# Peptides against a protein of PDB entry 8OXM: the designs that were tried, part 64

Target 1, 371 residues: chain A of PDB entry 8OXM
Amino acid sequence: FKAEFRLAGGVNLPKIIDCVGSDGKERRQLVKGRDDLRQDAVMQQVFQMCNTLLQRNTETRKRKLTICTYKVVPLSQRSGVLEWCTGTVPIGEFLVNNEDGAHKRYRPNDFSAFQCQKKMMEVQKKSFEEKYEVFMDVCQNFQPVFRYFCMEKFLDPAIWFEKRLAYTRSVATSSIVGYILGLGDRHVQNILINEQSAELVHIDLGVAFEQGKILPTPETVPFRLTRDIVDGMGITGVEGVFRRCCEKTMEVMRNSQETLLTIVEVLLYDPLFDWTMNPLKALYLQQRPEDETELHPTLNADDQECKRNLSDIDQSFNKVAERVLMRLQEKLKGVEEGTVLSVGGQVNLLIQQAIDPKNLSRLFPGWKAWV

## One batch from the design tools (peptide; aimed at target 1 T217 K368)

Design b2_p22_4_s1 (made by RFdiffusion4, then SolubleMPNN; from b2_p22_4, 16 letters changed)
Fold by OpenDDE base, seed 3:
Structure b2_p22_4_s1 (fold): chain B 371 residues (1-371), chain A 22 residues (1-22)
Amino acid sequence: as target 1 above (371 residues)
Amino acid sequence: MTPLERRNEKIVKNLEEALQRL
């Protein structure tokens, strides 16, 4: 380890450390404190298995369909080391950085990111109708610009086309795998883009198995497919490459049902793996200050000794785990709202749900559904 | 080998054994 560290910013002030390996190579690592990286580590293992399934299938292998993974080493229940995703940037930092964000550069007459957020926060406690009206006004005055990411990074037209294709494939693979696993909290800071590959890296995997639906403001979309995410795909948007890659990913997941169920069952019943949403985690996720600067005291999870009888906790946990497994089995059978769908029908429903402005307008304002 | 490393190895081993049965 080098003697010096940097702070990455944010509430938990993670430390960036440089390590020299026994191979003489420098490797950046992110040391998180006061954070349980076990869920990230488990989800990375599940992603590696999904990648193995995708590589075995000729159609998904030919398309290079993969979910990007990173190394996670949990050190304790409240600390660990992450591989630093070198050459990645949060999509939110590229799009809505206050000084030099792509929206400000390419759309200087649109609403600022701050104005959009303020408008949506003002209606946060209002009716769904009022939220929808304000969301539509925000969307009209905040037009997508994410097409410019690939145009700025890849000046050669052939490279630009390949990278836009890699991006579209990465969005499709991560969206379908994320939906199957019930991955939530997909705000613009939890999705990194690689500046060299144009592939997405999903970070902070602390909301899984549809636990985003039990937040104080429930998640209403299966994955992030907002207007900027779609704009990055180019002129065809969700049609053509994206849809076909979603269908091929879903086909592999459905054909691997037994494998995926067995793996998720082992994880859900692991007494070490707390995947359930707790009230403190829910408060932390939906009371995040806009500015990384407010030291919210991490309420130690230790002080809510809700002494529920151990037997009632265990029975309630088992019922939640069974419900998650049943819902996972339904997804892998193509059962949506009690109807069995084809792969194309299921993917179409998920795309429509993800792009529906009525669903997007109901999300927590911190999710930034207008971006 | 810390108690945590032994536990992570047991989880990984159980996952590998589950994966080898598939």
Scores: peptide ipSAE 0.007, ipTM 0.383, DockQ to the pose 0.021
OpenDDE base, seeds 1, 2, 4, 5: peptide ipSAE 0.000, 0.000, 0.000, 0.000; ipTM 0.318, 0.306, 0.341, 0.325

Design b2_p22_4_s2 (made by RFdiffusion4, then SolubleMPNN; from b2_p22_4, 16 letters changed)
Fold by OpenDDE base, seed 2:
Structure b2_p22_4_s2 (fold): chain B 371 residues (1-371), chain A 22 residues (1-22)
Amino acid sequence: as target 1 above (371 residues)
Amino acid sequence: MTPLEKRNEEIIKNLEEALKKL
């Protein structure tokens, strides 16, 4: 390791360190402290298995359908090393950075990202109808600009087209795989885009197996397919390449039902893999921006007090794990809302649910559903 | 629009029409 480190931004101030490998290659690494990287490590392994299934199928292999993965090395329950995704930027940083965000650059007369957030926070405790009306006003005055990412990064038209196609395929693959695994907390800082490949890298995998549905403000969308995400696909939006890549990914997942169930079953019952939502984690994920200043995560709650009710906790845990497996089996059978759907029908329903402004308006304001 | 921007838009449009057929 080099003796120097840099601070990354964010609440936990992760340390960026450079490591020289035994191969003589310098590798930038992110050292997170006070964070349990075991869930990220496990989910990366699941993504690698999904990638193996996608590479075995001729149709998904020809389309190069993959979910991007990064290396996670958990060092302890509270520390680990992440591979630094060199040449990636959070989509939120590109879109809604306060200084140089694409919305401010391309739409200077629209609402600011701060104004949009403020409007949605003011209605956070209001009716679904009031949330919907304010969300529609925000959306009218905050028009999508993510098309400009590929246009800024890829000046050659043939490269631009190839990269926009790679982006669309990456969104499709990660959306369907993420839905099958019940991946939540897909806010604009938890999705990176690679500035060279235009592929998405999903980070902070701490909300999985539909645990986002049990948050104080439940998640109402199967994946992030917001207006900017769609705008990055170009004029066809969700039609054509995106839809076909979703269908082909879903087909491979459904045809791999037994394998996926077996994998997820082993993970859900792994005593080292804490995937369950806890109240402190739920509070942290849905805090107000005003509260970001005071919560030093004194997750120094000693693990000692949780020992007392092991029997009732185990029965509750087993019932949640069984419910997750049942719901995963339903998804892999194409059972949605008690109806068996074709691959195309299921993918269509998921797309409609993900783009529905009624569903988007109900999300936690920190998720930034208008972006 | 520069002549280059116009040519790029036409290339983009042709590529988008080709994508609709794939």
Scores: peptide ipSAE 0.006, ipTM 0.309, DockQ to the pose 0.012
OpenDDE base, seeds 1, 3, 4, 5: peptide ipSAE 0.000, 0.005, 0.000, 0.000; ipTM 0.293, 0.350, 0.331, 0.298; seed 5 fails the geometry check

Design b2_p22_4_s3 (made by RFdiffusion4, then SolubleMPNN; from b2_p22_4, 17 letters changed)
Fold by OpenDDE base, seed 2:
Structure b2_p22_4_s3 (fold): chain B 371 residues (1-371), chain A 22 residues (1-22)
Amino acid sequence: as target 1 above (371 residues)
Amino acid sequence: MSPLERRNENIIKNLELALNKL
């Protein structure tokens, strides 16, 4: 390791360290403190398993369908080392940076990111109808610009086309795998884009197994398929490549039902893997931007020693785990709202749910559903 | 390897073993 470190911004002040490998290569690492990286590490392993399933199938292999993974080394319940995702940027940083974000550069007469957030925060406690009306006004005055990412990064037309295709495939694969695993908290800072591959890297995997549905503001979409996410696909949007890649990913997941159920069952009953939503985590995930300075995530794993009888905790946990497994089995059978759907029917329903402005308007304003 | 890293390696190996039995 080099003797010097840099601070990454944010509440937890993660340390960026450079290390020289046994191969003589310098590698940047992110050291997180006061953060439980076990969930990220476990989800990265599940993603590697999904990638193995996708590589075994001829159609998904030919399409190079993969979910991007990064190395996680948990050191303790409150510390670990992450692989620094070199050459990635948060999609939120590219789109809605206050100084030079793509929305401000390409749409200077649209609402600012701050104005959009303020308008949605003002209606956060209002009716679904009022949220929908304000969301539609925000969307009308904040037009998508993510098409410019590939145009700025890839000047050669053939490379540009290939990278836009790689992006679309990455969105499709991560959306379907994320839906099967019930991955939540897909805000614009938790999705990185690789500036060389145009592939997405999903980070902060702390909301899984549909635990986003039990947040104070429930998650109402199966994955992030917002207007900017769609705009990055180019003129075809969700039609053609995206839809076909979703269908082929879903087909592999459904045909791998027994494998996926066995994997998730082992994880859900691992006493060292806390995937359940707790009140402090829920508060942290849906805090106001003004409150970001005061909530030290002293997620004291030790404060869960509220003296509930071990028997009542175990029974409540087992009932939640059983419900998660039942819902996973339904998804893998194509059961949606009590109806058995074909792969195409299920993927179509998920796309419609993800792009529905009524569902998007109901999300927590910090999720930035208008981006 | 921390005890946690060894546990994670064992989880990976058990998952790989479960996948190789299918």
Scores: peptide ipSAE 0.009, ipTM 0.429, DockQ to the pose 0.021
OpenDDE base, seeds 1, 3, 4, 5: peptide ipSAE 0.000, 0.007, 0.000, 0.000; ipTM 0.312, 0.401, 0.290, 0.249

Design b2_p22_4_s4 (made by RFdiffusion4, then SolubleMPNN; from b2_p22_4, 16 letters changed)
Fold by OpenDDE base, seed 2:
Structure b2_p22_4_s4 (fold): chain B 371 residues (1-371), chain A 22 residues (1-22)
Amino acid sequence: as target 1 above (371 residues)
Amino acid sequence: MTPLERRNENIIKNLEEALKKL
């Protein structure tokens, strides 16, 4: 390791360190403290297994359908080392950076990202109708610009086209696999884009198995397919390449039902894998930006006081695990809302749910559903 | 719009029409 470190931004101030490998290569690493990286490590293993299934199928292999993965080495329950995703940027940093975000550069007369956030926070405790009306006003005055990412990064038209295809395939693959695994908390800082490949890297995998639905503001979309995400696909939007890649990914997942159920069952009952939502985690994920100053996570709650009767916790845990497995089995059978759908029907329903402004307007304002 | 930007837009449009056929 080099003797110097840099601080990454954010509440946990992760340390960026450079390590020289036994191969003589320098590798940047992110050291997180006060964070349980075990869930990220487990979800990365599940993504690698999904990638193996996608590589075995001829149609998904020909389309190069993969989820981008990164190395996670948990060192303790509260620390670990992440591979630094070199050449990636959060989509939120590109889109809604306060100084030089793409929305401000390309749409200077639109609402600022701050104005949009403020308007949606003002209606956070209001009716669904009031949230929808304000969300539609925000959307009219905040037009998508993510098409410019590929245009700025890839000046050659043939490369630009190839990279936009890589982006669209990456969104499709990660959306369907993320839906199957019930991946939540897909806000604009938890999705990185690779500046060389245009592929997405999903980070902070701490909300999985539909645990986003039990948040104080429940998640109402199967994956992030917001207007900017769609704009990055170009003029075809969700039609053509995206839809076909979703269908082919879903086909492989459904045809791998037994394998996926067995894997998820082993993970859900692993006594070392805490995937359940706790009240402190829920509060942290849906905290107001104004409250960021006071919650020093003195997660110095000694493990001692949660001696709730081990029997009642275990029975409640087992019932949640069983429900997660049942819902996973339904998804892999194409059962949506009590109806068995074809792969195309299921993918269509998921796309419609993800782009529905009524669903998007109900999300926590920190998720930034207008972006 | 520069002549280069217009050429790039036409290439983009043609590639997007080709994508609709794939």
Scores: peptide ipSAE 0.016, ipTM 0.382, DockQ to the pose 0.012
OpenDDE base, seeds 1, 3, 4, 5: peptide ipSAE 0.000, 0.006, 0.000, 0.000; ipTM 0.315, 0.394, 0.297, 0.331

Design b2_p22_5 (made by RFdiffusion4)
Pose (drawn by RFdiffusion4):
Structure b2_p22_5 (pose): chain A 334 residues (1-279, 317-371), chain P 22 residues (1-22)
Amino acid sequence: FKAEFRLAGGVNLPKIIDCVGSDGKERRQLVKGRDDLRQDAVMQQVFQMCNTLLQRNTETRKRKLTICTYKVVPLSQRSGVLEWCTGTVPIGEFLVNNEDGAHKRYRPNDFSAFQCQKKMMEVQKKSFEEKYEVFMDVCQNFQPVFRYFCMEKFLDPAIWFEKRLAYTRSVATSSIVGYILGLGDRHVQNILINEQSAELVHIDLGVAFEQGKILPTPETVPFRLTRDIVDGMGITGVEGVFRRCCEKTMEVMRNSQETLLTIVEVLLYDPLFDWTMNPFNKVAERVLMRLQEKLKGVEEGTVLSVGGQVNLLIQQAIDPKNLSRLFPGWKAWV
Amino acid sequence: EEEALEERAERIEEEREEELEE
């Protein structure tokens, strides 16, 4: 074990450690004290199940739809450990870096990230109209730059297109699974982009199962489909590879709702922390009902096809009205 | 359960405010 450890930041102060194994290769682990990783363990298990189901299905096997997973080992009710992701860079560190940010490097005339943050702080005390107007003004003077990422990393057109296609597929699959699982904490620091495979990886998974509505600022989108992601998917935008991949993933999930419910039914016997406190679990039953409704496409008794559900999700995600009400720290304009 | 969820939401909100201030 290495004698030194680093802090990853945050109120809980997670610890980062390095271990040298028998082969001598250093491996980085993240021990997260005062936090419950049992929910993250369930998230990783359902991620692996979805990846296996996508691999089993011939339609998705050809499209090579995969979900990037990292091992999470719970150690107690209030602690655990997880595998650190190597060879990845944060999206916000690449895009909105103060020193060498992509938006500053490409578009110096556009508004800086500090100006946008100041405007968002000044407008959180305003009403809906002023928030919508400021958001539209910010979007008018802040063009997406993320499309140049692979352009700056993959000079060969074949490799560039391969990485772009893998990025688009990974974004579609992750977005579908996050909507199904109700993942809400999807700001720039929770998503890591690989420098080689260019596949997005979700690292935080801190809050899910429709927890953004519980937060003071509700989460009005099911997944992150901001202007930067859409521009980085290519000229075609959401139409094309993203829509088809979302439809295929939704079909696979409709075909495997039995396996998904079997995986998620680990609750109601060993409830995790932050629940059933202050004295057939209530919230567990509620989230199981919500997940079942999402999977069956019933909601309030209405039937919805896979294509219609995908179109509705795209419309909700790209709607500026929903983006205006989001948390300023979520970086909806980014 | 509602009080524990509110306390957890407040902590997450403070973290997000601190990150936004940076």

Design b2_p22_5_s1 (made by RFdiffusion4, then SolubleMPNN; from b2_p22_5, 11 letters changed)
Fold by OpenDDE base, seed 5:
Structure b2_p22_5_s1 (fold): chain B 371 residues (1-371), chain A 22 residues (1-22)
Amino acid sequence: as target 1 above (371 residues)
Amino acid sequence: TEEALKEFAEKRYKELLELLEK
């Protein structure tokens, strides 16, 4: 290991370390502290299985539909090593970095990222109507710029066009698979973009199986399809390539229902895989930036042996696992709000839900729904 | 050890792939 480390952005300040292997090759590694990386490791395995299903289908294989995966070595319940996604940047770092973010560079007269955050935090405890009005004001004064990512990285027009298609396909594949698995907490620091491939890498997979819906501020969108995410697709937005790739991914997932249910069942009952939302995790995920100063490190999570009264907790756990499996089966049948939808109908509903300003305005301000 | 955890993850991945082939 080199003695020098860099901080990656984010609340836990993960350390980027350079390691020299026994083969003499330098490898970058991300060391996360205090995070349970077991969930990331398990979800990476599920993504690899989804990739296998997508490679078996001719239509998804021809489109090169895949989820980018990374290696996770969980060292403990509170520490682990991630193989650093070399040549990736958080989309939030590119878009809304305080010093050199793309919004500041290309839209210097728009609201700052800080002004947008402040306005949405001021209305966090207000009505849905007040949240919607302020969100629309923020959106009017904070225009999308993510199109410039591919324009900065790919100067050749033919390469630029190919990379924009790779990006759009990556968003579609990860959005549909993420929806099926109920993946939450898709804030702008948990989504990386590869600077060479333009594909997305989803990290911090600690909110799965729709557990984002039971947060103090519930998640109201099936996946991240915000204005900057759409701007990166180019002039057609969600129409054409994105929609078709979503439909083809959803078709493969629905046709693999039995396999996906069996896999998720094994994972839900694995005693080493903690997928359930707990109150401390919920508080951590929706912590206010202002409250970071007041949470003294004295939450020694060591001494709260919450005495699991074993019997009542096991029955409650089994009932939650059964509900997760039932909801997964509904999604894979195309059952939405008690109605059976076609693949095209289901994908259309999910796109409409994800882009609805009313749903976006209700999200936790830390999710940055205006980006 | 890091190696034992990697072997465990690889074993589990193989078991999950074998479930996909049935």
Scores: peptide ipSAE 0.025, ipTM 0.476, DockQ to the pose 0.020
OpenDDE base, seeds 1, 2, 3, 4: peptide ipSAE 0.013, 0.008, 0.007, 0.011; ipTM 0.453, 0.439, 0.396, 0.416

Design b2_p22_5_s2 (made by RFdiffusion4, then SolubleMPNN; from b2_p22_5, 10 letters changed)
Fold by OpenDDE base, seed 4:
Structure b2_p22_5_s2 (fold): chain B 371 residues (1-371), chain A 22 residues (1-22)
Amino acid sequence: as target 1 above (371 residues)
Amino acid sequence: TEEALKEKAKKIYEELKELLEK
């Protein structure tokens, strides 16, 4: 390991370290502290299985539909080494970095990311109507700029076009696979973009199986399809390539129902895979940036005394696991809100839910649904 | 019980392995 480290952006201040492998190759590693990288490791295995299903299907293989994976080496329950995807940047860092973020560079007269966050935090406890109104004001004064990512990185028009398609395909695959696995909305720092491939890498997979719906501020979108995510697709937005790639991914997922149910059932009953939402994790995921300093000490103290009465936990756990499996089965059958939908109908509903400003306005302000 | 969950997980993992090998 080199003695120097860089901080990656984000709540956990992960350390990027350079290490030389046994093969003599220098590799950048992300050392996350205080994160349960076991969830990331398990979800990477699930993504590899989904990728295998997508590669077996001719239509998804031809479209190169894959969810990007990374190697996770858990070092402890609360630490591990991620094989940092060399040449990736968090989309949040590109978009809303305080100094040189794309919003500030391309839209200097728009609201700052801080002003947007402040406005949405002020209405966090207000009605859905008030949240919607303020969200629309924020959106009007914070216009999307993520189109410029591919334009900055790929100067050749033909390369730019191909990379924008690669991005769009990556968003589609990760959105549908993420929906099936119940990853929900993703914090902008937990989505990396590869500067060479324009593909997305999802990190910090601690919310799965729709556990985001039981957060103090529940998620209201099936996946992150915010205005900047859409802007990166270019002028067609969600129409054309994105929609078709979602449909083809969903078709493979639905046709793989038995396999996916079996996979998820293994994971739900794996005693090493703590997928359940707990109050401390919920607080951590929806803490205010102002509260980041105080909560770090208290999370270390109470680890000793929760003698979990095994019997009451088993019944509650089994009921939650059964509900997750039932909901997964519904998704894989195209059952949405008690109605059986076609692949196109289901994908359309999910896209509409994900882009609906009413749903976006209800999200936790810390996750920046206006970005 | 944790043991029953491990045994269930192991059984499903074996079934999964067979499904992936087909």
Scores: peptide ipSAE 0.023, ipTM 0.438, DockQ to the pose 0.021
OpenDDE base, seeds 1, 2, 3, 5: peptide ipSAE 0.014, 0.021, 0.007, 0.013; ipTM 0.476, 0.440, 0.372, 0.463

Design b2_p22_5_s3 (made by RFdiffusion4, then SolubleMPNN; from b2_p22_5, 12 letters changed)
Fold by OpenDDE base, seed 4:
Structure b2_p22_5_s3 (fold): chain B 371 residues (1-371), chain A 22 residues (1-22)
Amino acid sequence: as target 1 above (371 residues)
Amino acid sequence: TEEALKRLAEKKYKEMEELLKK
């Protein structure tokens, strides 16, 4: 390990450490402190399996539809080493972090990211109508700029076009796989973009199996398809390449129903895989600035063996697991709101749900649905 | 029991590996 480390942005101040492998190659490692990387490790395995399914299908293979994976080495229950994808940047860092964020650079007269967040936090406890109105005002005064990522990184027009397509394919694959796995909306810091491939890398997979819907502010979108995410696709937005790649990914997922159900069933009943939402995790994921003052670092949750009294927790857990499996079966059958949809119909519904400003306005403001 | 769940997970993991070999 090199003696120097960089802080990656984020609440847990993950350390980027350069290490030299036994092969003499330098690799960046992200050392996350206090994060349970076990969930990330498990989800990376699921993504690898989804990639195997996508590579077996001729149509998805031809389109190079893959979900990007990273190596996770859990060091403890609260620490691990991520093989940091060298040459990745958080989308949130590119868009809204620091004085050099793309929104500030390209839209200097728009609201600041802080002003947007403040406005949405002020209405967090308000009606859905008030949230929607303020969200629309924020959106009007905070115009998308993510198109400039590929334009800044890829100066050659042919390369730029190819990379924009790679991005669009990556968003499509990750969106549909993420929907099937119930990853839901992803915080902008938990989506990395590869500066060379323009592919997305999803990190911090602490919400899966629609557990985002049981958060204090329930998730209302099937995946992150915010205005900046769409803007990165270019002028066609969600139409054409994105939609077709979603449909082809969904087709493979639906045709792999038995395999995916078997996989998820294993994971849901894995005693080492804590996928369930707990109040502390919920509080961590949806911390308000007001709540940061009361969370003294003294949540040393001591080794109180919460002796899971095996009986009552087991029944509640089994019911939640069964419900997750049932919902996964529905998704894989194209059952949405009690109606069986075609692949195209299902994908269309999911896209419409994901881009609906009413759904976006209801998201937790900390997740910045306007970005 | 945690051991029974672990055995079930291992069994299903093998079934999954076999499904992924087809």
Scores: peptide ipSAE 0.007, ipTM 0.342, DockQ to the pose 0.021
OpenDDE base, seeds 1, 2, 3, 5: peptide ipSAE 0.000, 0.006, 0.000, 0.000; ipTM 0.271, 0.327, 0.332, 0.355; seed 5 fails the geometry check

Design b2_p22_5_s4 (made by RFdiffusion4, then SolubleMPNN; from b2_p22_5, 9 letters changed)
Fold by OpenDDE base, seed 2:
Structure b2_p22_5_s4 (fold): chain B 371 residues (1-371), chain A 22 residues (1-22)
Amino acid sequence: as target 1 above (371 residues)
Amino acid sequence: TEEALKERAEKIYKELEELLKK
């Protein structure tokens, strides 16, 4: 390890440490403090498993359908070493950086990212109708620009086309696998894009198994398929390549039902894998930017003394775990809203739910559903 | 201990990889 460190951006100011490998290559490592990286490590293993299933199927293998994974080494409950995703940028950094964001560069007459955030925060406690109206006004005055990512990075037309397809496939694969696993908190800082491959890297995997639905502001979309995400696919949007890749991914997931259920069952009952939503985690995920200053949860180590009767916690935990497994089984059977759907029908419903401005307008403003 | 947590995680991952080979 070099003695020098760099600060990464973000609230938790993770330390970037340069490490010289046994091969003499310098590798950047991200040391996150305070976050439980065990969740990220476990979910990366589940993604590797999903990738193995996708590589076994001829149709998904031919399409190179994979979720990008990164190496996570959990050290403790509050520390771990992440392989820094070298050559990745948060999609939010590219899109809505205050000084050099693509929205400001390509759409200088649109609302600023700050104006959009402010308008949606003002209606946060309002009716769904008022949220929808303000969201539609924001969307009209904040037009998508993510198409320019591939245009800026890939000047050769053949490379540009290939990278746009790689992006579209990455969105499709991560969306469907993310839906099956019930991944939440898919805000624009938790999704990185690789500047060389145009593939997405999902980080901060602490909201899984639909625990985003029990947040104070429930998650109302199955995955992030916002206007900029769609704009990055180019003129076809969600039609054609994206839809077909979703269908082929869903087909593999449904045909792997027993394997996926067994994997998730083992994880749900792993006492080291704290997948449950707690009030402090919920507060942290839905904090206002104004409230970020005060509540460093100094989780003092001493709150071990809530010897809640192990029996009542275990019974409540087991009921939640059973409900998660039942809902996973429903998804893998294509049961949506009490109806059994075909793969195409299920994928269509999920796409419609994810792009519905009524669902998007109901999300927490920090999720930035207009981006 | 951090080592015991790592060893347990590695064991779970190995068990999961074996389940995927069936």
Scores: peptide ipSAE 0.016, ipTM 0.403, DockQ to the pose 0.022
OpenDDE base, seeds 1, 3, 4, 5: peptide ipSAE 0.010, 0.010, 0.009, 0.011; ipTM 0.435, 0.413, 0.389, 0.472

